# Designs tried in a protein design run: peptides against a protein of PDB entry 4ASU. Part 88

Target 1, 270 residues: chain A of PDB entry 4ASU
Amino acid sequence: ATLKDITRRLKSIKNIQKITKSMKMVAAAKYARAERELKPARVYGVGSLALYEKADIKTPEDKKKHLIIGVSSDRGLCGAIHSSVAKQMKSEAANLAAAGKEVKIIGVGDKIRSILHRTHSDQFLVTFKEVGRRPPTFGDASVIALELLNSGYEFDEGSIIFNRFRSVISYKTEEKPIFSLDTISSAESMSIYDDIDADVLRNYQEYSLANIIYYSLKESTTSEQSARMTAMDNASKNASEMIDKLTLTFNRTRQAVITKELIEIISGAA
Target 2, 83 residues: chain B of PDB entry 4ASU
Amino acid sequence: FTFASPTQVFFNSANVRQVDVPTQTGAFGILAAHVPTLQVLRPGLVVVHAEDGTTSKYFVSSGSVTVNADSSVQLLAEEAVTL

## One batch from the design tools (peptide; aimed at target 1 E206, target 2 Q24)

Design b2_p29_7_s4 (made by RFdiffusion4, then SolubleMPNN; from b2_p29_7, 18 letters changed)
Fold by OpenDDE base, seed 4:
Structure b2_p29_7_s4 (fold): chain B 270 residues (1-270), chain C 83 residues (1-83), chain A 29 residues (1-29)
Amino acid sequence: as target 1 above (270 residues)
Amino acid sequence: as target 2 above (83 residues)
Amino acid sequence: SREEELEKKREELNRKVAEAAAARQAALA
């Protein structure tokens, strides 16, 4: 490689490093906010899931319609965040299909669609775009919930798949159940609950769905920002190492050129 | 007893004496060993009676309340403010 | 009055909820 080539490459990598450092800082700021906002969201979301855990709601085997909701975002450069969700979605879809269930998919964030479109295009009901630019709000979750409920797909049960935040260095892809109104109303375990008005139960379920989606979005966002911060840090370090290597190569090449020129001058060959 | 909004936690697995909640069918008091129930909140006043005798008041917009068989209660309001 | 205060708070909360919903709808359009 010529000195010019090395110099050009050095400049390019230095620019990339600047970008990755900047992105790291942005991700760090977003992470800090997301983590703070996750605390109440987790209490809220876990509280909403408490019924399902305590009531041990079971879907009858004759019910065949299953909805998978994958939660991620539109934005890349966050390590395995999207692929982890997609992988679990694929696994779940395959397992359900093997069990004779009809599977439909909702993607929250465009990245899910990008990964699964080729293999699962016929199973997609809807993909929600414009996810991840701003922190998710309860309003966002409510809109998603409403659109899901109005999609015309009458599922019996569902699974929401998202990355649960553990720490700045760790997330885990999790699955939580979603139940239809009919499934909840018909569950034997719900018999212990006093006579619940059908309208009340419907409204309750709407809130529950919105709550769970909101929780999932908050977990996903926190995980994503943390992963992005780590990814950008790693990219910056890798760039630094490459800069060092190229700098050494540049120096060696430069010395070789100088030596050659000196020899040519001394020998009179040039 | 858990009482939270999407953005704030007021009570997290706390022991309380009584919680008065506004529901679409009317206000009811949740006491210890209340029968399991599911309700939807209407905009109104929530009153939490702590074991120490203190009373806290909140205004909620909408949401849900769950009373489980194990006496756990989840009050989840879309919006809530202290009064 | 206490009733007036409650109504004011109700209006405020309803507005916040509506704003949040509207913001999402606008982002999806």
Scores: peptide ipSAE 0.029, ipTM 0.850, DockQ to the pose 0.039
OpenDDE base, seeds 1, 2, 3, 5: peptide ipSAE 0.023, 0.027, 0.029, 0.029; ipTM 0.820, 0.838, 0.855, 0.851; seeds 1, 3, 5 fail the geometry check

Design b2_p29_8 (made by RFdiffusion4)
Pose (drawn by RFdiffusion4):
Structure b2_p29_8 (pose): chain A 181 residues (1-270 with 5 gaps), chain B 83 residues (1-83), chain P 29 residues (1-29)
Amino acid sequence: ATLKDITRRLKSIKNIQKITKSMKMVAAAKYARAERELKPARVYGVGLIIGVSSDRGLCGAIHSSVAIIGVGDKIRSILTFKEVGRRPPTFGDASVIALELSIIFNRFRSVISYKTEYSLANIIYYSLKESTTSEQSARMTAMDNASKNASEMIDKLTLTFNRTRQAVITKELIEIISGAA
Amino acid sequence: as target 2 above (83 residues)
Amino acid sequence: AAKEAAVKAREEAVKAALEAAAAKAAAAA
């Protein structure tokens, strides 16, 4: 309730809001990279339960929608392939998955809407390239919604700070008048 | 005729005369009228004879060539670079 | 029998290609 507590909390939530907004544009830039590389990947990959995701969270209902194997560390987290989503998925990554060894992944449509031999590794590559495009755009909205929630929180606390600031001024003033009187 | 690597796409549904292709057993030159077959590649060159008579030369490390019941061929390699 | 032998040879050639692709990916990492 003290001004010091409110000023500390404002700076704390502002830090979160700046970071979440900073990841909205990052997910927007990485999604643009992912879609530019999805066009040649879709024309390349055309011709047992495999779950495709990533280690990196903060992407909304992507890991929860997909429901030994299992690519993406967050899919094993419910009940394996680790270290994906930090860097764009290469064909070599799809090759290692095939080397260690009917498939579930998120297919890219737009920014809002989604759906859940040598040829076998091409399907894994097709899922990896589709998944990261899907993972990034969903993260773009998840951090956009988080930036909205943190901003609404700052507005509520600013009103509290103005009430407390007024209450401190009047209290100090009363202590002066009474001390005089 | 479709020729693509994971990185870039060279031909998208040609419309081409013939394509020389490296295969595990020697080499195969795929004409417009060729038998439906499924083949796997080896380290070798790919020569693309364009419809206007010109030539295109690329290199292939590995992959697969697929010619369907119709006059359609899809050639895909893990890496294709010039030169 | 000849077709099975050809299949096995193809499988071995694919495995060798995948191993070479994995080695290239490990070197790039």

Design b2_p29_8_s1 (made by RFdiffusion4, then SolubleMPNN; from b2_p29_8, 19 letters changed)
Fold by OpenDDE base, seed 5:
Structure b2_p29_8_s1 (fold): chain B 270 residues (1-270), chain C 83 residues (1-83), chain A 29 residues (1-29)
Amino acid sequence: as target 1 above (270 residues)
Amino acid sequence: as target 2 above (83 residues)
Amino acid sequence: SAAEARREAERRAVLEALREVVERERAAR
């Protein structure tokens, strides 16, 4: 490589490093906000899931329609965030298919569709785009919940798959159940609940779904911003190492050129 | 007893004497060992009676309340404010 | 849209309920 080529590459990598450092700072700020907002959201979401965990709602085996909701975002540069969700969605879809269930998929965030479109296009009901530009609100979750309920797909049971935040360096892809109104209303374990009006139960389910979606979005967002911060840090470090290596190469090459020129001067060949 | 909105937690697994909730069918009081039930909140006043005799008031916009078989309660409001 | 109408109705109900609660709390003080 010529000195000119090395210099051009150095300039390019230095520019990339500046960009990645800036992106790291932006991700860090978004992470800090997301983590603060996740605290109440987790209590709220876990509270909403408590019924399903405590009632041990079971879907009858004869019920075949299953919905998978994958939660991520539209934004890249966040490591394995999207691929982790997609991997679990694939696994779940395969397991359900092997059990003779019909599987439909909803993607929250365009990245899920981007990964799964080729292999699972026929199973997708809808993909929600424009996820991850702003922090998710309960209103956003309610819109998703409403769209799901109005999709016309009468699922019996569902799974929501998302990245749960553990720490700045750790997330875990998790699954939580979603049940249809019919599944809840027909569940034997629900017999201990006092006579619940069907309209009340429907409205309750709408809230429950919105609550769970909201929770999943908050977990996903926090995990994503943390992962992005880490990815940008790693990119910045890698760029730094490359700059150091190229600088050494530049210096060695320059010394070699100087040495050659000196030899030519001394030899009288110039 | 857990009482939260998406953005704020008011009670987290707390022991309380009674919670009065505004439901679509009317206001009712959740006492200790209340029968399991599911209700939807109407806009209105939530009153939490603590074991120490203190009373706290909240306005809620909407949401749900769950009384489980284990006597745990989840009050989940879309929006809630302290009065 | 029907959805917008519902949201507006809900919003009105919330505002009305809030007004009532505030008025009651003021009258009790």
Scores: peptide ipSAE 0.169, ipTM 0.895, DockQ to the pose 0.043
OpenDDE base, seeds 1, 2, 3, 4: peptide ipSAE 0.157, 0.120, 0.132, 0.130; ipTM 0.892, 0.888, 0.888, 0.888

Design b2_p29_8_s2 (made by RFdiffusion4, then SolubleMPNN; from b2_p29_8, 14 letters changed)
Fold by OpenDDE base, seed 5:
Structure b2_p29_8_s2 (fold): chain B 270 residues (1-270), chain C 83 residues (1-83), chain A 29 residues (1-29)
Amino acid sequence: as target 1 above (270 residues)
Amino acid sequence: as target 2 above (83 residues)
Amino acid sequence: AAAAAAAAAAAEAVRADLEAIVEKERAAR
């Protein structure tokens, strides 16, 4: 490479390093907020799931319609966040199809659609875009829940797939069940719950769905911001190492050019 | 007894004597060994009676309450404020 | 919002530039 080429590369990488450092700081601020907001959201969301864990709600095997909700975002540069969810969705969809189930997919965030569009386009009901620019609110979850309930797709059972936050360096892709109103209403284990009006149960299920979606969004967001912070830190370090290597190459190349010019002068070839 | 909103936790697996909740069908008191039930919250007052005899009041907007067979209670309000 | 959109567009450009630089450094090896 010429000295000019090395200098151009050095300038480019230095600019990239500045951007990745800035993105790291932005991700760190968003992570710190998301982690704080996840604490109550986890208690709330886990509290909503407690019924389904305790009631052991079962979907009859003859029921064929299954919904998969994949939760991620529109935003890249966060490591394996989107691919982990998409991998789990693919695995679940394949297992359900092999069991003779009808599978439909909802994507929360455009990245799910981007990964699955070519292979699962026929299974997509809807994709929610504009996810991950702002922290998710309960209102956002309620909109998603309402759109799902109004979609006209009468699923029997569903799965919500998202990244659960473990720590600043760790997340795990998890799955939680989603039940239809009919599945809940027909569950034998629900017979112990006294005086459940059908309208009450419908409204309860709407809240439950919104609660679970909200919880999944909060877990996903915290995991994503953490992973982005780590990815940007790694990119910044890699850029630093590359700058050091290119600087050494620049110095060696400069010395070689000077030596060549000196030899040409001494030899009278100039 | 767990009482939370999406943004705040008031009680997390706490033992309480009684919880009065506003439901669409009316207000009811959740005591020890209350029958399992599912209810939807209406806007109103939640009153938590602690075992020590202290009483805490909250306003809730909407949400759900679950009483399980194991006497665990989940009160999940969309919005809640301490009074 | 504008700073986030500018950061996203910059991030995609930066990713493309990083990938291109990493690939050029791998090919120069």
Scores: peptide ipSAE 0.019, ipTM 0.824, DockQ to the pose 0.012
OpenDDE base, seeds 1, 2, 3, 4: peptide ipSAE 0.015, 0.018, 0.016, 0.020; ipTM 0.809, 0.818, 0.818, 0.820; seed 4 fails the geometry check

Design b2_p29_8_s3 (made by RFdiffusion4, then SolubleMPNN; from b2_p29_8, 14 letters changed)
Fold by OpenDDE base, seed 5:
Structure b2_p29_8_s3 (fold): chain B 270 residues (1-270), chain C 83 residues (1-83), chain A 29 residues (1-29)
Amino acid sequence: as target 1 above (270 residues)
Amino acid sequence: as target 2 above (83 residues)
Amino acid sequence: AAAAAAAAARAAAVEADLKAIVAKEEAAR
């Protein structure tokens, strides 16, 4: 029984190790692509955020509607990627609620909803699914931006929460501001900008939102693929260590069985 | 001066003499100390005049241009190609 | 026998964890 059981477990873990190794290689290929595509996307996205940083747009305290956009994906097996975003979303939602603000949530990727559904279901406006199967495009970001703008939720200020890529071994969950058209148009700090037509500002804000979403998706994707590669490497190593332990146990158990059989033959007790 | 698309960077915090941009309200030249403005791009030609006197031409689709009070410029096109 | 049983139990736990990992990825394809 015991040798057969060890052999079955060895075979199972070896098969799983092949899968985790394959997944590691797939994640590595996706990571390498995502990192290349993140370089221009970061310049582009940081460029879109430059206005808001330089203009220091302030939302009046009497304005209570706040939007939180959490950016992740539908796909698991990437360590703490989703839980990190969800943790920061919870913290931000609690801080805003304590300040007497109304909080609504958008989830980019189904994993955000899966984590927050029990505690924040009533705050969810929409969840975007089908995130993370393919690399995010500017078209995907534009669709998300358009759906947000058409949602009928008149937020004053928002926060986009995503994992910024640092390195193959490091990401940081960060927050960037999102402003409504009304908040931008009414901001005193915008008075230095000449000849801002309302239609121009509307179109500019649509691009800005799409740009920021696109940037966040690229940062998130790169962070996720890196974290998945690491998670699959760790799983493959854990499987390897268990294979080695079971192989040693198998060899020892086999020797003990042979020794017992030899003693039974020599003693004539069989 | 920063000029990028989602997929390509042409200029990143570069010093340039002048940038001609196609906007919905018309084409305008961004010089040193241009007044702060926001504009939306129309499909057309971007012309970048470098400090060394070189001129580069680009075709852009839609997008945005921002001129800030600190003379920084962000030209962000959905699509852009070198001509 | 006891050491082999303990090793098999630890292996079963690791196998279960690894199977849960694989099953979640297959369900997401």
Scores: peptide ipSAE 0.170, ipTM 0.872, DockQ to the pose 0.009
OpenDDE base, seeds 1, 2, 3, 4: peptide ipSAE 0.023, 0.028, 0.027, 0.025; ipTM 0.806, 0.811, 0.815, 0.823; seed 3 fails the geometry check

Design b2_p29_8_s4 (made by RFdiffusion4, then SolubleMPNN; from b2_p29_8, 20 letters changed)
Fold by OpenDDE base, seed 4:
Structure b2_p29_8_s4 (fold): chain B 270 residues (1-270), chain C 83 residues (1-83), chain A 29 residues (1-29)
Amino acid sequence: as target 1 above (270 residues)
Amino acid sequence: as target 2 above (83 residues)
Amino acid sequence: SAAARAAEERRRAVLEDLRRIVEKEEAAR
């Protein structure tokens, strides 16, 4: 490589390092906000899931329609955030198919579609785009819930798959159940709630779905920003190492050029 | 007893004496060992009676309330403010 | 290990994405 080539490469990597450092700072700020907003959202979301955990709602084996909701975002450069969700979705879809279930998929965030397009395109009902630019709101979750309920797909049971935030260095891809109104209303374990008006139960389920989606979005966002911060830090370190290596190569090449020029001067071969 | 909105937690697994909630089917009081029920909130006042005799009032917009068989209660409001 | 290869592939993908971002920013200047 010529000195010019090395210099150009050094400049490029230095620019990358500047960008990764900037992106790390932006991710850190977004992470701090997301973590603050996750605290109440987790209480709210876990509270909404409490019924399903306590009622031990079972879907009858004869019911075959299953919905998978993968929660992620549109934004890259966040390590394994998207691939972890997609991997879990693929695993779940395969397991359900092996069990003779019909599987449909909803993607929250364009990255899910990007990963699963080749293998699962026929199973996608809808993909929600423009996820991850702004912090998710309850309004956003309500829109997703409403669109899901209006999709015309009458699922019996569903799975919402998202990254749960553990710490700044750790997330876990998790699955939570979603049940249709019919599945909840027919569940034996719900018999203790039988005095519930059908309209009340419908409205309750709509809130429950919105609540769970909101929760999943908040967990996903916090996990994503944390992972992005880590990814950008790692990228900055890698860039630094590459700069050091290229700088050494530059210095060696420069010395070789100087030595060659000196030899040419001394030998009179110029 | 858990009482939260998407953005704020008022009670988290707390012990309370009574919670009065405005539901679409009417206002009702949740006492200890209340029968399991699911309700949806209408806009109105939530009144929490603590074990120490203190009473707290909240305005809620909408949401849900769950009373489970284990006597746990989840009051989840879309919007809630302290009064 | 397959896990190490997957990690390296993800690392490469990130670097490629970053290069594209830098190239776009340089072209916009």
Scores: peptide ipSAE 0.231, ipTM 0.888, DockQ to the pose 0.013
OpenDDE base, seeds 1, 2, 3, 5: peptide ipSAE 0.031, 0.026, 0.015, 0.029; ipTM 0.801, 0.842, 0.810, 0.817

## One batch from the design tools (peptide; aimed at target 1 T127 V143 L146 A210)

Design b2_p30_1 (made by RFdiffusion4)
Pose (drawn by RFdiffusion4):
Structure b2_p30_1 (pose): chain A 181 residues (1-270 with 5 gaps), chain B 83 residues (1-83), chain P 30 residues (1-30)
Amino acid sequence: ATLKDITRRLKSIKNIQKITKSMKMVAAAKYARAERELKPARVYGVGLIIGVSSDRGLCGAIHSSVAIIGVGDKIRSILTFKEVGRRPPTFGDASVIALELSIIFNRFRSVISYKTEYSLANIIYYSLKESTTSEQSARMTAMDNASKNASEMIDKLTLTFNRTRQAVITKELIEIISGAA
Amino acid sequence: as target 2 above (83 residues)
Amino acid sequence: SPVHLTEENAEEGLEEFTETITEREKELLE
């Protein structure tokens, strides 16, 4: 309730809002990179339960929608392939998955809407390239919604700060008048 | 005729005369009228004879060539670079 | 332990995967 507590809380939630807004543009830039590389990947990959995701969270209902194997550390987190999503998926990564050894992944449509031999590794590559395009655009909205929630929180606390600031001024003033009187 | 690597796409549904291709057993020159077959590649060159008579030379490390029941061929390699 | 997907493993795994496919395809042609 003290001004010091409110000033500390404002800076704390402003830090979160700046970071979440900073990841909205990052997910927008990385999604633009992912869609530019999806066009040649879709024309390349045309011709057992495999779950395709990533280690990196903060992407909304992507890991929860997909329901030994399992690519993406966040899919084994419910009940394996690790270290994906930090860097764009290469064909070598899809090859290692085939080397260690009917498939579930998120197909890219737009920024809002989604749906859940040598040839076998091409399907894994097709799922990896589709998944990271889906994971990034969903993260773009997830951090946009978080930036909205943190801004609404700042507005509510600013009104509290103005009430407390007025209440401190009047209290100090009363202590002066009374001390005089 | 479709020729693509994971990185870049060279031909998108040609519309081409013939394509020389490296295969595990020697080499195969795929004409417009060729039998439906499924083949796997080896380290070798790919020569693309354009419909205007010109030539295109690329290199292939590995992959697959697929010619369907119709006059359609899809050639895909893990890496294709010039030169 | 889980399988780690690194740049080094990705380069080595691509070579080993190509070699495996080539050897198995030669066996089928025999």

Design b2_p30_1_s1 (made by RFdiffusion4, then SolubleMPNN; from b2_p30_1, 17 letters changed)
Fold by OpenDDE base, seed 1:
Structure b2_p30_1_s1 (fold): chain B 270 residues (1-270), chain C 83 residues (1-83), chain A 30 residues (1-30)
Amino acid sequence: as target 1 above (270 residues)
Amino acid sequence: as target 2 above (83 residues)
Amino acid sequence: DDILLTEENQKKAKEEFQKKIAEENAKLLE
């Protein structure tokens, strides 16, 4: 490699390092906010899921329509955040298909579609984009919930798959259930909830759906920002190491060139 | 008793004496050992009566309230403010 | 089909939910 080549590579890597450092700082700021906002969102979301856990809602085996909602974002450079969700979606879809279920998919964030497009394109109902630029709001969740309700797809049971935040260095891909109105209304375990008007139950279920989606978005965002911060830190460190190595190579190469020139002068070859 | 909005938690698994909620079917009081029920909130006043006698008032928008068989209660409002 | 999570769509969703709530409330008052 010539001195010029090494210099060009050094410049390129230094630029990358600047970008990754900047992105780390941005991710850190977003993470701090996301973590703060996740606290109430988790209480809210877990509260909404309480009914399903306590009532032990079961879907009959003869029901075949299953919906999978995968939650991530449009933004890359965050490690295995998107691939983890996609992997679990694929696994779940395969298991359901093996059980004779019809599977449809909703993707939240463009990255889900990007990963699953080739293998699962026919199963996608809709993909939601512009996810990750700003913190998710209840309004965002409402848009997703509304689209599902208006889609005309009459699923019996569903799964929402997202990354649950554990710590700055840890997340876990998890699944929570989504039930249709018909499934809830027909569940024997719901009989203890007496004197519930059908319209009330419908409205209740709409809120529950929005609540769960909102919760998943908040968990996903916090996990993503944390993972991005770590990824950018690692990238910056790797760049630093490469810069050091190339700098040493540059110095050695420069000395070799000088030595060669001196030898040529002494020998009279130049 | 859990009472929260998407952005704020007012009560988290707290023990309360009574909660008055505005539902679409009318306002009702949730007491200990209340029968299981599901309701949708209408805009209105929530009153929480703590065991120590403290009373707190809130204005809520839409949302849901769940009373479970184990007497746990989840009050989830889209928007809520302390009065 | 792709749907954008825009402020406009959020507003529409909010309005639709509010409308549904209002309709249900009206039914209950009858």
Scores: peptide ipSAE 0.189, ipTM 0.876, DockQ to the pose 0.564
OpenDDE base, seeds 2, 3, 4, 5: peptide ipSAE 0.166, 0.185, 0.184, 0.205; ipTM 0.868, 0.869, 0.877, 0.882; seeds 2, 4, 5 fail the geometry check

Design b2_p30_1_s2 (made by RFdiffusion4, then SolubleMPNN; from b2_p30_1, 20 letters changed)
Fold by OpenDDE base, seed 1:
Structure b2_p30_1_s2 (fold): chain B 270 residues (1-270), chain C 83 residues (1-83), chain A 30 residues (1-30)
Amino acid sequence: as target 1 above (270 residues)
Amino acid sequence: as target 2 above (83 residues)
Amino acid sequence: DDILLTEENQKESKEKFQKKLAEEAAARLA
């Protein structure tokens, strides 16, 4: 490689390093905010799931319609965040299909659709886009919940799949159940609850869906920002190592050029 | 007793004497060993009576309240403010 | 079909939700 080639490559890698370092700082700021906002969101979301856990709501085996909601974002450069969710979605869809269930999919974030478009295109009901530029709000969750309820797809049971935040270096892809109004209304375990008006139960279920979706968005966002910060840090370190190697190569090449020129002068070949 | 909004936690698994909630069917008090029920909140006043006799007041928008068989209560409001 | 999570959509959803709740509340009081 010529000195010119090495210099050009050095310049390119240095620019990449600057970009990745900047992105790391942005991700760090967003992560700090997301982590703070996740604390109340967990209490809120877990509180909403409490009924389903305590009432032990079960879907009869003869019910065949299942909904999968995958939660991620539109943004890349965050390691295995999207692929982890997609992998679990694929696994769940395959298991349900093997059990004779009909499966439909909702994707939150364009990356889920991008990964699953070839293999699962026919199963997608809707994809939500413009996810990840701003922190998710309860309003966002309400939009998703409303679309689900108005989609016309009469699912019996569903699964929401998202990355749960553990620490700055760890997340886990998890699944939480969602239930249709009919499933909740027909559940034997609900008999212990006082005479609940049908309209009340419908409204309650709408809030429950929005609450769970909101919780999943907050977990996903925190996990994503943390993963992006780590990914950008790794990229910056890799760039630094490459710069060091190329700098050494540059110095060696420069010395070789000088030596060659001296030999040409001494030999009279110049 | 858990009382939270999406952005703020007021009570997290706390022991309280009584909680007064505004529901679409009317305001009612949740006491110890209240029968299991599900209700939807209407905009109004929530009053929490602590075991020590302290009373806290909140204004809530829409949301839900759950009383479980194990006497756990989840009050989840879309918006809530301390009064 | 793709749905964009815009502020406008959030507002519309919120309004629809609130309207539904208000209507149901009114129906119960009537």
Scores: peptide ipSAE 0.192, ipTM 0.873, DockQ to the pose 0.574
OpenDDE base, seeds 2, 3, 4, 5: peptide ipSAE 0.185, 0.185, 0.166, 0.181; ipTM 0.880, 0.867, 0.861, 0.883; seeds 3, 5 fail the geometry check

